# Ledger of designs, part 273: peptides against a protein of PDB entry 3NZW

Target 1, 212 residues: chain A of PDB entry 3NZW
Amino acid sequence: TTTLAFRFQGGIIVAVDSRATAGNWVASQTVKKVIEINPFLLGTMAGGAADCQFWETWLGSQCRLHELREKERISVAAASKILSNLVYQYKGAGLSMGTMICGYTRKEGPTIYYVDSDGTRLKGDIFCVGSGQTFAYGVLDSNYKWDLSVEDALYLGKRSILAAAHRDAYSGGSVNLYHVTEDGWIYHGNHDVGELFWKVKEEEGSFNNVIG
Target 2, 222 residues: chain B of PDB entry 3NZW
Amino acid sequence: QFNPYGDNGGTILGIAGEDFAVLAGDTRNITDYSINSRYEPKVFDCGDNIVMSANGFAADGDALVKRFKNSVKWYHFDHNDKKLSINSAARNIQHLLYGKRFFPYYVHTIIAGLDEDGKGAVYSFDPVGSYEREQCRAGGAAASLIMPFLDNQVNFKNQYEPGTNGKVKKPLKYLSVEEVIKLVRDSFTSATERHIQVGDGLEILIVTKDGVRKEFYELKRD

## One batch from the design tools (peptide; made by RFdiffusion4, then SolubleMPNN)

Design b2_p29_2_s2 (from b2_p29_2, 18 letters changed)
Fold by OpenDDE base, seed 1:
Structure b2_p29_2_s2 (fold): chain B 212 residues (1-212), chain C 222 residues (1-222), chain A 29 residues (1-29)
Amino acid sequence: as target 1 above (212 residues)
Amino acid sequence: as target 2 above (222 residues)
Amino acid sequence: MFILLKPSEEMKEALAREQELRRLAIFGR
């Protein structure tokens, strides 16, 4: 798995691969590793697929309850705290989760929290999470600027996941891409790694370790 | 050391068509190298045009299916006999599976039916309730043998249009029910040849807007 | 077999280190 999220002048980019594995078995190439919690809030998934899928869906329900009770959208801080508190209650039980809660509120602006099953909760501007995270960081860190255009930021997110998919055997399938703004998240498509790789190689002259 | 799980072998396969879905399973039940039964159905009509199979440890599979059937019953009671949608069924099954997250059902679960638009739907589950809607899925003992075949024949993976030098993929298209049944039969026939835990009989449940029908085919009894 | 979305073995520590290194420097603030 490779998931990433980063803040920039235009909001948040979220990009993830779509491969799921069971040991050495590729279970799926089409997994949705982004959960759309609400129109302004996304959750990413790494770790146990069921743990992430179940509890982030549960988180969505909690966020909805908050909205109904408080007549306002839940903050990213509060949403991430709910999840963090939940996983902490299960500490030692064997949950496996590495998640990013990404969203926008008027109070916070664009915000990213990392939450994992060990009880870690971190606020930050850039996160790569998963077995391919180091590969993604290699590309992302080399090209990241706060002042990226939306177009360049989207490409950078996509390109970083592609790099990880290329090097990490546990990452691949496709890239799912999101842009989060004050108006909510926007889905920017599913990009098959097989097609994307050759396109990028041709356009950039990159991936020279692979002969076409 | 106590092992609460057995492995009863077998294989299941789901394929979604345009306006239908199929869920198939062999009828062999085995423990280690001993055939317990040559005809033990493992694919079930659960009502509301939903078919289900949970393959692996048969005791767990049967328990899960029974719980789901009961869930369907209670859904009708609570919602004035409203038909349970396939997507809602999938969510319900996730909760059933994840409810035993720390003592999982040792099964691979597949359900098949029609979505609310009348399109074929197949959902697959891991033992603890991770699920995905897919066009096809194999589960069980011979899943590793069959799934690559399905990738190629249902999703046309690694197939390209002739004369395009591999630049144009074979376009995705829905298969007819006859084509799907043929693929299912070929899959199980082939798997039976190479896997001792698959064989004896093949039961296919076909879901259409008109309901569920069953077909049975003999497999090698080796 | 459980479906996994493979996490990094050092995920927690790596992310923590990154937070320390990147606070204001990475975005020029």
Scores: peptide ipSAE 0.247, ipTM 0.793, DockQ to the pose 0.026
Fold by OpenDDE base, seed 5:
Structure b2_p29_2_s2 (fold): chain B 212 residues (1-212), chain C 222 residues (1-222), chain A 29 residues (1-29)
Amino acid sequence: as target 1 above (212 residues)
Amino acid sequence: as target 2 above (222 residues)
Amino acid sequence: MFILLKPSEEMKEALAREQELRRLAIFGR
C-alpha cells in the first residue's frame, strides 16, 4: 500500500494505490483505500483493510452524530481525535491501522491528521503511509512546494503513487486521486498504473531503468 | 499449539452480469485428505434475492450464514418487511464478521445479487469483514487457480485488440448468462483436475429479477 | 487469510496470540 496526503495553497491532495495483498497473493487490484467519511472528510487506509474500513466508516457515523447534535460540521481535529481515542481503547488488541484524516474547515483551513493503531496522532503538512511510503516521499519531497497549482499538485500526488507502485511490490493497480477544498472533496479519477506508467515514461522521459 | 479452526476445503466463485449474478460452489467437504461428503451444498439462498457462501471452515461458514439469515428476518421485522438491498446486506455481513474480529470466522465470504438499479452485484469479504464489490471473485482452496483465469476471461486482462500492437485493450463488456455459466463450469472442471479439495459436484445459483435459480453439474469424484 | 494493505504478519500474529491465550485459559499451559 501507498497512501499520501499533502497540504498546499489550493487545499489538500490525497492519492492512494489500490492493491491489496494477503501474503504474496494479490487479493485485489481495485481496493478503495480512501473512505469518504462525509462530503468534507476523507480517511485513507493502510494496514488491516477491515480495521480501517470498519472504523473509518464508524467514524463517519460519529461525525454525523456530531453534526446532528451540534448543528455544525465536525472539525478535522475532533474527527481525528475520535478515531484516535477509539483505537487507543483497543491498544494491544491487535488492530492495524495507518490512516490519514483529511478535511478543510473554515476554522482550521486545510488539515491533515495522521492516526495509527499505536496511538499516534499527528497533525502535519505531508504524510506518506504504507509499505511504499518511502518511494512516494522520494518523489513528493523532491517536487513539493506550497505554491503548487491545483493541476501540478494533483499530478504530483499521482506521480508519487506511481513511483511507489513501480518499486513496491505491495502497491499497484491504480491511483485514486482526490482534491480537498473548503467545499469538500473532489474525486479526480482512477488511473490505471499500467497505462499511467507508460504515459509518464514517454512524457517525462523518466523510468529509464525500464526498457520498452 | 491449539488450533480452533478446521479447513473443509472447497471453492466458490461469483460473477456479476449486467442484470444477473452467479454464485457457484463445489459440493465436496473434506478434512485433511478425507472426503466427508460429496454433496454438502455451501451456496445458499438467503432471501431478498441474496445468495451467500462462506467457504473455509464449514462450521464457521454455517454459523455465519445462519446469522445472516436471521439478520434478514429481523430486518423485515424492524422495517416493515422492506427488502434488504445487496449493499446493506454487505454492510451487515461486515458487522457480523468484524464482531468476531479477535476470533474470526475462518471463511472467505461471497454474496451475490442485484443492486438497486437491477445490475448484477458480487461482494467479497475477508475473514474479518473487509469487503469490496467486484465483477468476479473466486474463493477457497482453488481460488489461486481460478482467479487469474477470471481476470483474463471476465475482466479481459492481458487481452488486446488485434492489430493494435498491444496498444488498445479489449474493451470491458458484460457477459451473457450462458457465457458466465460456461466460465464457471470450465473453472470448476479445471480446478477439480488440479486440486484435491475440489470436486464431486457443482451447484450454481443464478440471481435475476425473477428470483434465484439453481443448477447442478457433476464433477470428478476422485 | 486476512486482506492487508501493507506487508504484515500482524493479523496472523494477533490471531496466533489470541489462540494461544485461549489455549492457556483452557488448559493452563
Scores: peptide ipSAE 0.216, ipTM 0.773, DockQ to the pose 0.062
Fold by OpenDDE base, seed 4:
Structure b2_p29_2_s2 (fold): chain B 212 residues (1-212), chain C 222 residues (1-222), chain A 29 residues (1-29)
Amino acid sequence: as target 1 above (212 residues)
Amino acid sequence: as target 2 above (222 residues)
Amino acid sequence: MFILLKPSEEMKEALAREQELRRLAIFGR
């Protein structure tokens, strides 16, 4: 798995691969590793698929309850704290989760929290999470700027996942790409890694370790 | 340490068509190298045009299917006989599985039916309740043998239009019920030849708007 | 078969060891 999220002048980019594995077995190439919690809030999944899918869906319900009770959208800080508190209650039970909670509120602006099953909760501007995270960081960190255009930021997110998919055997399938703004998240499509690889190689002259 | 789990072998396969879905399973039940039964159905009509199989440890599978059937019954009681949708069924099954997260049902679960638009739907689950809607899925002992075949024949993976030098993929299209049945039969026939835990009989449940139909085919009895 | 969205810690360690061995082989450290 490779998931990433980063803040920039235009909001948040979220990009994830879609491969799921069980040991050496590729279980799926089409897993949705982004959970759309609400129109303004996304959760990413790494670790145990069931743990992430179950609890982030549960989180969505909690966020909705908040909206109903408080008559306002939940903050990203509060949403991430709910999840963090939950996993902390299960500490030692064997949950496996590496998640990013990404969203936009008027109060906070674009915000990213990393939450994992070890009880870590971190606010930050850039996170890559999963077995391919180091490969993604290699590309992302090398090209990241706060002042990226939306187009360049989207491409950078996509390109970083592609790099990870290329080098990490546990990442691949496709890239799912999101842009989070004050108006909510926007889905920017599913990009098959096979097709994307050749396109990028041709356009950039990159991936020269592979002969076309 | 006592292992509470057994392995009863077998294989299951789901394929979604345009306006139908198929869920198939062999009828062999084994323990270790001993055949317990040559005809023990493992694919079930659960009502509301939903078919289900939970393959692996048979005791866990039966328990899970029973719980789901009960869930369907209670859903009707609580919601004025409203039909349970396939997506809601999938969510329910997730909760059933994840409810035993720390002592899981040792099964690979597949359900098949029609979605709310009348399109074929197949959902697959891991033992603890992660699930995904897919066009096809193999589960059980011979899943590793069958799934690559399905990738090629259902999803047309690695197939390209002739003369394009691999640049144009074969277009995706729905398969007919006859084509799907053929693929299922070929899959199980092939699996039976290479896996000792698969064989004896093949039961296929076909879900359409008109209900659930069953077909049976003999497999090798080795 | 549990679906995982990342390798187990044991697998990570194995991969790390392999990477180190590769590094040593390449750089003759």
Scores: peptide ipSAE 0.242, ipTM 0.776, DockQ to the pose 0.038; fails the geometry check
Fold by OpenDDE base, seed 3:
Structure b2_p29_2_s2 (fold): chain B 212 residues (1-212), chain C 222 residues (1-222), chain A 29 residues (1-29)
Amino acid sequence: as target 1 above (212 residues)
Amino acid sequence: as target 2 above (222 residues)
Amino acid sequence: MFILLKPSEEMKEALAREQELRRLAIFGR
C-alpha cells in the first residue's frame, strides 16, 4: 500500500494505490483505499483492510451523528480524535491501521491528521503511509512546494504513487486521486498504473531503468 | 496446541453479468485427504434475490450463512418486509464477520445478486469483513488457479485487438449468461483436475430479476 | 488469509519524526 496526503496553497491532495495483498498473493487491484466520510472529509486506509474499512466507516457514522446533534460539521481534529481514542482502547489487541483523516472546515481550513493503531495522532502538512511510503516521499519531497498550482499538485500526488507502485511490490493497480478544497473533495479519477507508467515515461523521459 | 479451525476444501466462484449474477460452488467436502461428502451444497439462496457462500471451514461457513439468513428475516420484521439490497447485505455481513474479529470465521465469503439498478453484483469478503464489489471472484482451495483465468476471460486482461501490435486493449463487454455458465464450468473442470479438494459436483445459482434458479453438473469423482 | 494493505512500521516512525520536525520548523519561524 501507498497512500499520501499533502497540503498546499490550493488545499489538499490525496492520492492512493489500489492493490491489496495476502502474503505474495495479489488479492485485488481495485481496492478503494479512500473512504469518503462526508463531502468535506476523507479517510485513507493502510494496514489491515478490514480494520481500516470497519472503523473508518464507523467513524463516518460518528461524524454524521455529530452533525445531527450539533447542527455543525465535525472538525477534522475532532473526527481524528474520535478514531484515535477508539483505536487506543484496542491497543494491544492487534488492530493494524495507518490512516490519514483529511478535510476542510471553515474553522480549521485544510487539515490532515495521521492516526495509527499504536495510538499516534499527528497533525501535519505532508504524510505518506504504507509499504511504499519511502518511494512516494522520494518523489514528493523532491518536488513539493507550498505554491504548487492545483494541476501541478495533482500531478505530483499521482506521480508519487506511481513511483511507489513501480518499486513496491505491495503497491499498484491504479491511482485514485482527490483534491480537497473549501467546497469539499473532488475526485480526479482512477488511473491505471500500467497505462499511466508508459504515458509518464514518454512525457517526462523518466523511468529510464525500463527499456521499452 | 488446540486448533479450532478445520479446512473442508472446496471452491466457489462469482461472476456478475449485465442483468444477472452467478455464484457457483463445488459440492466436495473434505478433511485433509479424506472426502467427507461428495454432495454438500455450500451455495445458498438467502432470500431477496441474494445468494451466498462462505467457503473454508464448513462449520464457520454454515454458522455465518445461518446468521445472515436470520438477519434477513429480522430486517423484514423491522422494515415492513422491505427487500434487503445487495449493498446493505454486504454491510450486514461485514458486521457479522468483524464481530468475531479476534476469533474470525475461517471463510472466504462471496455474495451475488442484483444492485438497485438491476445490474449484476458480486461482493467478496475476507475472514474479518473487508469487502469490495467486483465483476468476478474465485474463493477457496483453487482460487489461485481460477482467478487468473477469470482475469483473462471476464476482464480481458492481457488481451489485445488483433493487428494492433499490442497497442489496443480488447474492449470490456458484458458476457451473456451462456458465456458465463461456460466459463464457470470450464473453471471448475480445470480446477478439479489440478486440486484434490475440488470435485464431485458443481452447483450454480443464477440470479435474475425473475428470481434464483439452480443448475447442477457432475464433476470428476476422483 | 487476511487481506492486508501492508503497513510499514518503519513508516509510522518516520512519519512521526517528520511531522515533529515540521512542527518545529513552522512554529520556530
Scores: peptide ipSAE 0.241, ipTM 0.794, DockQ to the pose 0.025; fails the geometry check

Design b2_p29_2_s3 (from b2_p29_2, 18 letters changed)
Fold by OpenDDE base, seed 4:
Structure b2_p29_2_s3 (fold): chain B 212 residues (1-212), chain C 222 residues (1-222), chain A 29 residues (1-29)
Amino acid sequence: as target 1 above (212 residues)
Amino acid sequence: as target 2 above (222 residues)
Amino acid sequence: MFHLIEPSEEMRKALAAEEKLKEEAIFGK
């Protein structure tokens, strides 16, 4: 798995691969590792698929309850805290979660929280999470700027996941790409890693270790 | 050491078409190397045009299917006989599975039906309730043998447009009912030849807007 | 008695839109 999220002048980019594995077996190439908590909040999945999917979906229900009771959208800080508190209650029970809660509220602006099953909750500007995180960081950190255009930021997110998919055996399939703004998240497509690889190789002259 | 789980073998296969879905399973039930039954159906019509199979430990599978069928009844009771949608069914099954997160049902679950737009739908679950909608999924003993074949024939993996030097993939398309049935039969025939836990009979449930149809085919009895 | 979790109307709209985009991306529609 490789997931990433980063803040920039245009909001948040979220990009994830879609491979699931069971040992050496590729269980799926089409897993949705972004959970749409609501139209304004995204959760990413790393670790146990069921744990992330179940509890981030549950989080969506809690966020909806908040909206109904308080007559306002929940903050990213509060949403991530709800999840953090939940996983803390299960600490030591064997949950496996590495998630990023991403959203954009008027009060907070673009906001990313990392939450994991060890009880860690971190606010930050850039996170890569999963077995391929180091490969993603290699590309992302080298090219990251706050002032990226939306187009360049989307490409950078996509390109970083591609790098991880190329090097990490546990990452691959496709890149799912999102842009988060004050108006909510925008889905920017499913990009097959194979097709994307050849396109990028041709355009950039990268991946010189592969000839085809 | 006490092991609460068994393995009764078998294989299941789901494929979604444009306006139909198929869920198939062999009818062999085994323990270790002993055949318990040559005809034990494991694919079930659960009502509301939803078919379900939970393959692995048969006792767990039967329990899960029974619980889901009960959930359908309760849903009708609570919602004035409203039809349960396939996506809601998937969510319900997730809760059933995840409710035993720390003592899981030892099964690979697949359901098939039609989505709200009348398109074929297949959902696959891991033992603890993670799920996704897919065009096809094999589960059980011979899943590792069948799934690559399905990837090639349903998802057109490693099939490319002519003249592109293998760089442009063949576009995805839906298969006809006849094509899907053929693929299912070929898959199980091949699996039977290579895996001892697959054989005897093949039961195929086809879901369309007109309801659930069942087909049965003989497999090798070795 | 078992109760199913249903998405909000806003979520339903968002999910429908996403599914459409995914379908278009996959099938070239």
Scores: peptide ipSAE 0.021, ipTM 0.760, DockQ to the pose 0.022
Fold by OpenDDE base, seed 5:
Structure b2_p29_2_s3 (fold): chain B 212 residues (1-212), chain C 222 residues (1-222), chain A 29 residues (1-29)
Amino acid sequence: as target 1 above (212 residues)
Amino acid sequence: as target 2 above (222 residues)
Amino acid sequence: MFHLIEPSEEMRKALAAEEKLKEEAIFGK
């Protein structure tokens, strides 16, 4: 798995691969590793598929309950705290989760929290999470700047996941790409890694270690 | 490594068509090298036009299916006999599986039916309840043998338009029920030849707007 | 929240192995 999220002048980019594995077996190439919690809030999934899918879906329900009770959208901070508190209750039980809660509220602006099953909760501007995270960081950090255009930021997110998919055997399938703004998240499509690879290689002259 | 596919053997296969879905399973039940039964159906009609199979440890599979059937009954009771949708069924099954997260049902679960738009739907679950809607899924002993074949024949992976030098992929299309049944039969026939835990009989449940029908075919018995 | 049942030793070992793989998936270990 490779997931990433980063803040920039235009909001938040979220990009994830879609491969699921069971040991050496590729279980799926089409896993949805982003959960759309509400129109302004996304969750990413790494680690145990069931743990992430179950609890992030549960989180969505909690966020909706909050909205109904408080008559206001839940903050990214509060949403991430709910999840963090939940995993804390199961600390030591064997949950496996590496999640990013990404959203935009008027109060907070664009916000990213990292939450994992070890009880870590971190606010930050850039996170790559998963077995391919180092490969993603290699591309992302080398090209990141706050003043990226939306177009460049989207491409950078996509390109970073591609790098991970190329080198990490546990990442691949496709890139799902999101842009989060004050008006909510926008889905920017599913990009097959195979097709994307050849396109990028041709356009950038990159991946010269592969003959084709 | 965790392998839920080897306890009682067998193989299951789901394929979604345009306005139908198929869920198939062999009828062999085995422990190690001993055949317990040559006819132990593992694909079930659960009502509301939903078919289900949980392949792996048979006792867990049976328990899970029973619990789901009960869930369907309770759903009707709570919702004035409203039909349970396939997506709601998937969510319910996730809860059943994840409720035993730390001592999971040792099964690979597949359900099939029609979505709310009348389109074929197949959902696949891991032992602890992660699930995904897919066009096709093989589970169980011969899943590793069958799934690549399905990728090729259902999803048209590695198929290209002639004369394009591999530049244009074969477009995705729905298969007819006859084509799907043929693929299922061919898959299980091949699996039976290569895997000792698959054989004896093949039961296929076909879900359409008109309900569930069953077909049975003989497989090799050795 | 969940009904926890003690797994068999074999299952525990299998789950432990799977958890290790999940850790790798999270942190690249």
Scores: peptide ipSAE 0.023, ipTM 0.751, DockQ to the pose 0.051; fails the geometry check
Fold by OpenDDE base, seed 2:
Structure b2_p29_2_s3 (fold): chain B 212 residues (1-212), chain C 222 residues (1-222), chain A 29 residues (1-29)
Amino acid sequence: as target 1 above (212 residues)
Amino acid sequence: as target 2 above (222 residues)
Amino acid sequence: MFHLIEPSEEMRKALAAEEKLKEEAIFGK
């Protein structure tokens, strides 16, 4: 798995691969590793598929309950804290989760929190999470700047996942791409890694270790 | 060392069509190298046009299917006989599986039916309840043999338009019921030839807007 | 056990439908 999120002048880019594995077996190439909690809030999934899917879906329900009760959207800070508190209750039980809670509120602006099953909760501007995270960081950090255009930021997110998919055997399938703005998240499609690889190789002259 | 799990072998296969879905399974049940039964159905009509199979340890599979059937009954009771949608069924099964997160059902679960738009739907679950809606999925002993074939024949993976130098993929198309049934039969026939845990009989449940139809075919007995 | 699975488009639709059902249940719709 490779997931990433970063803040820039235009909001937040979220990009994830879609491969699921069971040992050396590719179980799926089409897994959705982003939970759309509400129109302004996303959760990413890395680690145990069931743990992430179950508890982030649960989180969605908690966020909705908050909205109903308080008559306002839950903050990204509060949503991430709910999840963090939950996983802390299961600390040592064997949950495997690496998640990013990404969203926009008027109060907070674009915000990213990292939450994992070890009880870590971090606010930040750039996170890559998963077995391919180091490969993604290699591309992302080298090209990141706050003043990226939306187009360049989207491409950078997509390209970073592609780099990870190329080198990490546990990442691949496709890239799901999101842009989070003040008006909510926008889905920017599913991009097949195979097709994307050849396109990028031809356009950039990259991936020279592969002939053909 | 105590192992609470058994392995009863077998293989299951789900394929979603345009306006139908198919869930198939062989009828062989084994322990180690001994055949317990040559006809032990493992694909079930659960009502509301939902078919289900949980392949692996048969005791766990049977328990899970029973719990889900009961869940369907209670859903009707609580919701004035409202039909359980396939997506809601998937969520329910996730809760059943994840409820045993630390002592899981040792099964690969697949359900099939129609979504709310009348389109074929297949959902696949891991032992602890992660699930995905897919066009096709094989589970069980011969899954590793069948899935690559399904990827090629259902999703047209690695098929390209002639003359495009491998740059243009073959367009996706829906398969007819007859084509899917043929594909399923061929898959299980091939699996039976290569895997000792698959054989004896094949049951195919076909879900359409008109209900669930069942077909049976004999497989090799060796 | 499967390692991190990202839901398919179908799963997204299913999740959306589930959220709608939850909303209806909570709001009495």
Scores: peptide ipSAE 0.074, ipTM 0.763, DockQ to the pose 0.026; fails the geometry check
Fold by OpenDDE base, seed 1:
Structure b2_p29_2_s3 (fold): chain B 212 residues (1-212), chain C 222 residues (1-222), chain A 29 residues (1-29)
Amino acid sequence: as target 1 above (212 residues)
Amino acid sequence: as target 2 above (222 residues)
Amino acid sequence: MFHLIEPSEEMRKALAAEEKLKEEAIFGK
């Protein structure tokens, strides 16, 4: 798995691959590793598929309950804290989760929290999470700047996942791409890694180790 | 070392069509190299036009299916006999599976039916309740043999338009019920030839808007 | 069990026996 999120002048970019594995077996190439918690809040999934899917869906319900009680959208800080508190209750039980809670509220602005099953909760501007994270960081860090255009930021997110998919055997399938703004998240499609690879190779002259 | 889980072998296969879905399973039940039964159905009509199979440890599979059937009954009770949708069924099964997260059901679960738009739907679950809606899924002993075949024949993976030098993928199209049944039969016939835990009989449940139909075919008994 | 990343050693130790058996049964390993 490779997931990433980063803040920039235009909001948040979230990009993830879609491969799931069981040992050396590719269980699926089409896993949705982004949960749409609400129109303004996304959760990413890395680790155990069931752990992430179950608890992030549960988180969605908790966020809805908050909205019903408080008559306002839950903050990214509060949403991430709910999840963090939950996984901490199971600390040592064997949950495997590496998630990013990404959202936009008027109070907080564009916000990213990293939450994992070890109880770590971090606020930050850039996170790559998964077995392919190092490969993604290699591309992302090299090209990141706050002043990226939306178009360039989307491409950078997509390109970073592609780099990870190329080198990490546990990452692949497709890239799901999101842009989070003050008006909510926007889905920017599913991009097949194979097709994307050839396109990028042709346009950038990258991946010269592969002969077409 | 004590192992609380057995493996009763077998294979299951789900395929979603345009306005139908199919869930199939062989009828062989085995422990190690001993055939326990040559006719033990493992695909079940659970009501509300939902068919289910949980393949792996048969005791766990039977328990899970029973719990789901009970869940369907309770759903009707709580919701004035409202039909359980396939997506809601999937969520319910996730809860059943994940409820035993630390002592999981030793099964690969597949359900099939129609979604709320009348389109074929197949959902696949891991032992702890992660699930995905898919066009096709094989599970069980011969899944590793069948799934690549399904990828090719249902999803047209690695199929390209002639003369395009592999650059243009073959367009996806829906298969007819007859084509799907043939594909299922061929898959299980092939699996039976290569895997000792697959054989004896094939039961296919076909879900359409008109209900669930069952078909049975003989497989090789060796 | 499906994984979105390779399991940690701690998790593998905790779930190794059950996971291996399940993977073998489900995927024919």
Scores: peptide ipSAE 0.076, ipTM 0.772, DockQ to the pose 0.212; fails the geometry check

